Peptides against a protein of PDB entry 4Z63. Designs and how they scored, part 218

Target 1, 334 residues: chain A of PDB entry 4Z63
Amino acid sequence: LCLGMNDLTGNIPEDLFHLKRLNLLGIQENRLSGSLSREIRNLSSLVRLDVSWNLFSGEIPDVFDELPQLKFFLGQTNGFIGGIPKSLANSPSLNLLNLRNNSLSGRLMLNCTAMIALNSLDLGTNRFNGRLPENLPDCKRLKNVNLARNTFHGQVPESFKNFESLSYFSLSNSSLANISSALGILQHCKNLTTLVLTLNFHGEALPDDSSLHFEKLKVLVVANCRLTGSMPRWLSSSNELQLLDLSWNRLTGAIPSWIGDFKALFYLDLSNNSFTGEIPKSLTKLESLTSRNISVNEPSPDFPFFMKRNESARALQYNQIFGFPPTIELGHNN

## One batch from the design tools (peptide; made by RFdiffusion4, then SolubleMPNN)

Design b2_p23_2_s2 (from b2_p23_2, 8 letters changed)
Fold by OpenDDE base, seed 3:
Structure b2_p23_2_s2 (fold): chain B 334 residues (1-334), chain A 23 residues (1-23)
Amino acid sequence: as target 1 above (334 residues)
Amino acid sequence: STSSWITTSNSDPSFKDKPVFLP
């Protein structure tokens, strides 16, 4: 049953929850309100539940132990409060959980040992506090993780050295500290292609440790951190780099010539820093900007990107990396 | 724009999340 993208109001009729053979329930992008009914438990054949972009409130019901076939739960952009229900945090069937842009709170806890099928987790823009859960690497299929805009504190856990499944990781605006430790840990994530750390590590030094290596890194965004230091030499070994945003920091020194050696680099933002010297001539030879042979069909994170502007309260949303226009931004430097 | 930066957090209901389809 797909009723998404309408102007439906009120609550879900209780009789709908008598549909025990229902595999798909999509009621997204409506004006449905009230609590999400506990009677969802009656939908024992449910594979996909999409209640996103509504006005639901209250706690998410703890009924997911009665939904053994549920693979997709989409609840982003609602008013849910409380924590992740125990049954949801222990779901062995769940592949994708998206609860971005809610009011969920408390410490984030998932039983990753039980969540054997979880591959995508979006809990961005909530009110989770405390520390990042150390056991996330125990979710052995977890590829896509967005934990942006929560009230996490401290450092990236050491256990994330073992986060082999991690490919797309966003921790934007989560009050994280110690970028040196974070990068030192995350370099061990051998499948990591997208790393977004914007609005963290306030005023720290961007490490220039030659021992750091991100072999498969395609997207690095560390904007608006007020980071000091220079362009990190270790980044030159990330030969697959496609998008680099280090804007709105306090980086100094020259822009190195190796920045033009990235064959796939199509988006570069180094604006609003303190870089000096000449613009490297190698930037004029970026293959990605001279020939449009870049595969547009590469896998992208499940979470969207947002281009925030100073002059606008509203950001631009980009659902794919290649949705960004080819860009070289070097403005507002010394 | 030089006055922009990329992030992955948004609470603006005017934006729509990327559609997710069943495989």
Scores: peptide ipSAE 0.357, ipTM 0.742, DockQ to the pose 0.765
Fold by OpenDDE base, seed 1:
Structure b2_p23_2_s2 (fold): chain B 334 residues (1-334), chain A 23 residues (1-23)
Amino acid sequence: as target 1 above (334 residues)
Amino acid sequence: STSSWITTSNSDPSFKDKPVFLP
């Protein structure tokens, strides 16, 4: 049943939950309100549940142990409160969980040893507090992770050295500290292609440790951190780099010539720093800006990106990396 | 833009998340 993108109001009729053979329920992008009924437990054949972009409130019902075939739960942009229900946090069938932009709170706890099928997790823009869950690497298929804009404190857990499945990781605006430790840990994620750390590590020094290596890194965004230091030499070894945003920091020194050696680099923002010297001539020869064949099949994170002018301003949403226009921004430097 | 930066955190209800389809 697909009723998305309408102007439906009120609550879900309880009789809808009598549809025992229903595999797909999509009621996204409506004005449905109230609590999500616990009677959803009666939809025992449910594979996909999309209630996103509604006005649902209250706690998410703890009935997911009665939904053994549920693979996709999309509940982003609602008013859900409380924590992740225990049955949801233990779901062995769930592939994708998206609860971005809700009011979920408390400590983030997932039973990763039980969640054997989880490959995509979006809990960005909630009210989770405490520390990043150390056991996330135990989710052995977890590839896409967005935990941005939660009140996590401290450092990236040491256990994330073992996060082999991790490919796309966003921790933007999560009060993280110790960028040196974070990068030192995350470099061990051999499948990591996208790393977004914007609005963290306030005032720290960007490490220039030549021992750091991100082999498969395509997207690095560490904007608006007030970071000091220079362009990090270790980044030059990330030969597949496509997008780099280090804007709104306090980086100094010259822009190195190796920045133009990235064959796939199509988006570069180094604006609003304190860089000096000449613009590298190699930037004028970037292959990606002359005759780039953009692969439509290029994998992208499941979570969206946002171009912000400031924290309060309306953003521009980009659902794929290649949605960004080819860009070289070097403005507002010395 | 020289006045912009990229993030993954936004609560603006005017934007839609990336569509997800069944395999």
Scores: peptide ipSAE 0.359, ipTM 0.736, DockQ to the pose 0.761
Fold by OpenDDE base, seed 5:
Structure b2_p23_2_s2 (fold): chain B 334 residues (1-334), chain A 23 residues (1-23)
Amino acid sequence: as target 1 above (334 residues)
Amino acid sequence: STSSWITTSNSDPSFKDKPVFLP
């Protein structure tokens, strides 16, 4: 049953929950309100539940132990409060959980040893507090993780060095500290292709440690951190780099010539720093900007990106990395 | 744009974003 993208109001009719053979319920992008009924437990054949972009409130019902076939739960952009229900945090069938842009709170707890099928987690823009859950690497299939805009004070857990499944990771604006430790840990994530750390590590020094290595890194965003230091030499070994945003920091020194050696680099923002010297000639020879053969068919994170403007409350949303225009931004430097 | 930066932390338009501080 697909009723998305309408102007439906009120709550879900109770009789709908008698549809025991229902595999898909999509009621996204409506004006549905009230609590999500616990009677969803009666939909025992449910594979996909999409209630996103509504006006739901209250706690998410703890009935997911009665939904053994549920693979996809999308509840982003609602008014849900409380924590993740225990049965949801223990679901062995769930592949994707998206609860971004809600009012969920407390400590984030997932039973990763039970969540054997979880591959995508989006809990960005909530009210979770405390530390990052150390057991996330125990979710052995977890590839996409967005935990941005929560209050996870402290450092990236040491256990994340064992996060082998991690490919796309965002911790933007989560009150993180110690960028040196974070990068030192995350370099061990051998499948990591996308790393977003914007609005963390305020005033820290960007490490220039030649021992750091991110082999498969394609997207690095560490903007608006007031970071000091220079362009890090370790980044030159990330040969697959496609997008680099280090804007709105306090980086100094010259822009190194190796920045133009990245064959796939199509988006570079080093603006609003304190770089000096000449623009490297190698930037004028970037293959991605001179050749039309950018491979558009590369996997992207499940979570959206936003281009935030300082003058606007509204950000431009980009669902794909390749949605960004080819860009070289070097403005507002010395 | 020189006046922009990339993030993943913006709320959907249905929710008011918290203020962000720029350097």
Scores: peptide ipSAE 0.340, ipTM 0.724, DockQ to the pose 0.291
Fold by OpenDDE base, seed 4:
Structure b2_p23_2_s2 (fold): chain B 334 residues (1-334), chain A 23 residues (1-23)
Amino acid sequence: as target 1 above (334 residues)
Amino acid sequence: STSSWITTSNSDPSFKDKPVFLP
């Protein structure tokens, strides 16, 4: 049953929960309100539940132990409060959980040992507090993780050195500290291709440790952190780099010539820093902007990106990395 | 040049932070 993208109001009719053979319920992008009924438990054949972009409120019902076939739960952009229900946090069938842009709170806890199928987690823009869950690497299939805009004060856990499944990771605007530790840990994530750390590490020094290495890094975004230092030499070894945003920091020194050696780099933003010297001529030789066609069919994170022009302005949303136009921004430097 | 940066969160405090979508 797909009723998405309408103007439906009120709550879900009670009789809908009698549909024992229902595999897919999509009611996204409506104006449905009230609590999400616990009677969802009656939909025992449910594989996909999409209630996103509604006006649901209250706590998410703790009934997911009665949904043994549920693979996809999309509840982003609602008014849900409380925590992740225990049965949801222990779901062995769940592949994707998206609860971005809600009012969920408390300590984030997932039983990753039980969540053997979880590959995508989006909990961005909630009110989770405390530390990042140390056991996330125990989710052995977890590739996509968005935890942006939560109150995860502290550092990236040491256990994330073992986060082998991690490919796409966003922690933007989560009050994180110690960028040196974070990068030192995350470099061990062998499958990491996308790393977004915008609006963290306020005023820290961007490490220039030559021992740092991100082999598979394609997207690095560390914008608006007021980071000091220079262009990090360790980044030159990330030969697959496609998008680099280090804008709105306090980086100094010259833009190095090796920045033009990235064959796949199509988006570069170094604006609003304190770089000096000449623009490297090597930038005019970027293959991605000349003769080489970059494949637009490369996988992207499941979570959206936002381009912000100022703190108060509405952001532009990009669902794919290649949605960004080819860009070289070097403005507002010394 | 434009003053912008990339993030994965919208700072809009509204209930429905529906951004302008650019496919």
Scores: peptide ipSAE 0.348, ipTM 0.749, DockQ to the pose 0.368; fails the geometry check

Design b2_p23_2_s3 (from b2_p23_2, 8 letters changed)
Fold by OpenDDE base, seed 1:
Structure b2_p23_2_s3 (fold): chain B 334 residues (1-334), chain A 23 residues (1-23)
Amino acid sequence: as target 1 above (334 residues)
Amino acid sequence: SSSSWVTTSNSDPSFRDKPYVLP
């Protein structure tokens, strides 16, 4: 049953939950309000539940143990409060959990040993506090993780060295500290292709450790951290780099010539730093900007990127990294 | 002004979670 993108108001009629053979309930993008009924437990055949973009409030009902076939739960952009229900945090069937842009709070706790099918987790823009869950790497299929805009104090857990499934990771604006430790840990994530760390590590030095290596890194965004230092030499070994944003830092020195050696680099933002010297001539020879026929092995995050250049401007959505316009931004440097 | 990146699964970031715009 798909009723999304309407002007439906009020609560979901309870009689709807008598549809025991229902596999898909999509009521997204409406004006449904009140609590999400616990009677969703009666939808024992449910595979996909989409209640996103509504006005639901209260706690998410703890009934997911009665939904053994549930693979997809989309509840983003609601008013949900409390924590992740225990039954949801222990769901063995769940592949994708999206609860972004709610008011969920407390410590983030997931039973990753039970969540054997979880591959995508979006909990961005909530009120989770405390530290990042150390046991996230135990979610052995978890590839896409957005935890941005929460209040996770401290450092990236050491356990994330073992996060082999991790491909896409966003921790932007989460009050993280110690960029050196974070990069030192995350370099061990063999499948990491996309790393977003914007608005963290305020005033720290960007490490220039030649021992750091991100083999499969395609997207690196570490903007607005007031980072000091220079362009990191270790980044030159990330041969698959497609997008680099280090804007709004305090980086100094020259832009190195190797920045133009990235065959797939099509988006570069180094603006609002303190770089000096000449623009490398190699940038004028970037294959991604000169050749139309570059096969780009694009990362496929489950979550789109959004970019807003001006407060009054419309946010631009990019479902794929390739959707970003080819860009070189070097403005506002020395 | 440089734009900041926000990753979201939403089709529209207009509700409570907007892309960060750097001054």
Scores: peptide ipSAE 0.020, ipTM 0.655, DockQ to the pose 0.158
Fold by OpenDDE base, seed 2:
Structure b2_p23_2_s3 (fold): chain B 334 residues (1-334), chain A 23 residues (1-23)
Amino acid sequence: as target 1 above (334 residues)
Amino acid sequence: SSSSWVTTSNSDPSFRDKPYVLP
């Protein structure tokens, strides 16, 4: 049953929960309100539940133990409060959980040893507090993780050295500290292609340790951290780099010539720093900007990227990085 | 503040998710 993208109001009719053979319920993008009924437990054949972009409130019902086939739960952009229900946090069937842009709070707790199928987690823009869950690497299939805009504190857990499944990771605006430790840990994530760390590490020094290495890194966004230092030499070894945003920092020194050696680099934002010297001639020879026929194999996280075309414009959502216009932004440097 | 012509939302300190509002 798909009733998304309408002007439906009120609550879900109780009789809908009598559809025991229903595999897909999509009621997204409506004005449905109230609590999500516990009677959803009656939909025992449910594989996909999309209640996103509604006005649902209250706690998410703890009925997911009665939904043994549920693979996809999309509840982004609602008013859900409380934590992740225990049955949801222990779901062995769940592949994708999207609860972005809610009012979920408390400590983020997932039983990753039970969540054996979880591959995508979007909990961005919530009110989770405390530390990052140390056991996330125990979710052995977890590839896509958005935890941005939560009230986390402290450092990236040491356990994340073992986060081998991690490919797309956003922790932007989560009050994280110690960028040196974070990068030192995350470099061990051998499958990491996308790393977003914007609005963290306030005023810290960007490490220039040549021992750091991100082999598969394609997207690095570490903007608006007031980071000091220079362009990090370790980044030059990330030969697959496609997008680099280090804007709104306090980086100094010259833009190094090796920045032009990235064959796949099509988006570069170094704006609002304190870079000096000449623009490297190598930037004018970037293959991605000069060749019309470059096929870029971009990472595809489940969380979107956003871009503004101007200060007053609304942010545009991009599901794929390739949607970004080829860009070199070097403005507002000294 | 934002870049004059292109700013990633990740780098925009003013960027916030908005509640759902029907047009």
Scores: peptide ipSAE 0.018, ipTM 0.621, DockQ to the pose 0.137
Fold by OpenDDE base, seed 5:
Structure b2_p23_2_s3 (fold): chain B 334 residues (1-334), chain A 23 residues (1-23)
Amino acid sequence: as target 1 above (334 residues)
Amino acid sequence: SSSSWVTTSNSDPSFRDKPYVLP
């Protein structure tokens, strides 16, 4: 059943849960309210459940052990509270879990050893607290991870050195500390292409360690951290870099000439820092800015990016990196 | 002029999607 993008109100009719052969239930973008019924357990053939963009409240029912075929659960933009149900956290069939923009709380716990099929996890903008789950790397197929805008105090776990499947990672505004440790760990994620760490590491020094290397890094966003230091030399080895945002920090020194050597770099924001010297001539030769037809056929993360023009402005959502206009922002430097 | 863009993913309260309103 596909009933999305309507003005449906109330709760899901109970008789709907008698449809034992139902493979897809999509009721997204409505005004459905109340608790999500535990009777979803009766939909034993369910492969996709989309209840996103509704007014659901209460706890997510712990019935996912009765949904052995469930691959996709989308519940973003609701009022769900509590934690991730145990049966959901142990689902061997689940490929994608999206519960972004809810009121989920407590410690984030997933049984990654059981979740053998999980490839995309979006839990951004919730009320999770405590530390980042150390066992996330045990989710051997987990590629996309958004945990932004939670309260994960502390550091990136050392276990993330073994996070081989990780490709897209957002931890923006999650009260993280120790950027040197974080980068030192995450450099071991050899499939990492997108890293978003905005609004963390407040006032720390951006490490300039030549031993750091991000081989496949395409997107690096570390904005609004009040970071000190200079443009890091280790970044020059990330030859596939497409987007760099280090805006709203306290970085000093010259903008190095190697910044213009990135053939795929189409978005650069170094604004609101303390950079000095001349603008590198190499920036005027960026092929990505001169060639009109950059078909960025590159995989985009499953989680959205948000761009704010200023602190008071409404954030604009970008679902795809290629949706960013080619940009060079060097404003508000000394 | 505070006109610089800050790129992030779900980083502040303004990124909370109102139900049925795309940011």
Scores: peptide ipSAE 0.024, ipTM 0.663, DockQ to the pose 0.293; fails the geometry check
Fold by OpenDDE base, seed 4:
Structure b2_p23_2_s3 (fold): chain B 334 residues (1-334), chain A 23 residues (1-23)
Amino acid sequence: as target 1 above (334 residues)
Amino acid sequence: SSSSWVTTSNSDPSFRDKPYVLP
């Protein structure tokens, strides 16, 4: 049953929960309000539940143990409060959980040993607090993780060295500290292609440790951290780099010539730093910007990216990196 | 320094799409 993208109001009719054979319920992008009924437990055949972009409130009902077939739960952009219900945090069937842009709070707790099928987790823009859950690497299929815009104080857990499944990771604006430790840990994530750490590590030094290595890194965004230091030499070994944003920091020194050696680099933002010297001529020879025939193997996170053309402009959403315009931004350096 | 002409990147996937107002 798909009723999305309408102007439906009120709550879900009770009789809808009598549909025992229903596999898909999509009621997204409406004006449905009130609590999400616990009677969803009656939809025992449910595989996909999309209630996103509504006005639901209250706690998410703890009935997911009665939904053994549920693979997809999309509840982003609602007013849900409380925590992740225990049955949801223990769901062995769930592949994707998206609860971005709600008011969920408390310590984030997931039973990753039980959540054997979880591959995508979006809990960005909530009110989770405390530390990052150390057991996330126990979610053995977890590839996409957005935990941005929460209040995860402290450092990235050491256990994330073992986060082999991690490919797309965003922790932007989550009050994280110790970028040196974070990068030192996350470099061990062998499948990591996308790393977003914007608005963290305020005023820290960007490490220039040559021992750091991100083998498969394609997207690195560490903007608006007031980071000090220079362009990190370890980054030059990330041969697959496609997008680099280090804007709005306090980085100094010259822009190194190796920045033009990246064959797939098509988006570079180093603006609003304190770089000096000349613009490397190698930037004029970037293959991704000069050739029409270059195919870029794009990482595909389950979360969008945003860009503003100016500080007052409306943010533009890009669902894929390929959607970003080829860009070299070096403005406002002195 | 800030400028209205400066492009800014925001790859925060948790960008708030729609404010929620409690009824």
Scores: peptide ipSAE 0.021, ipTM 0.627, DockQ to the pose 0.109

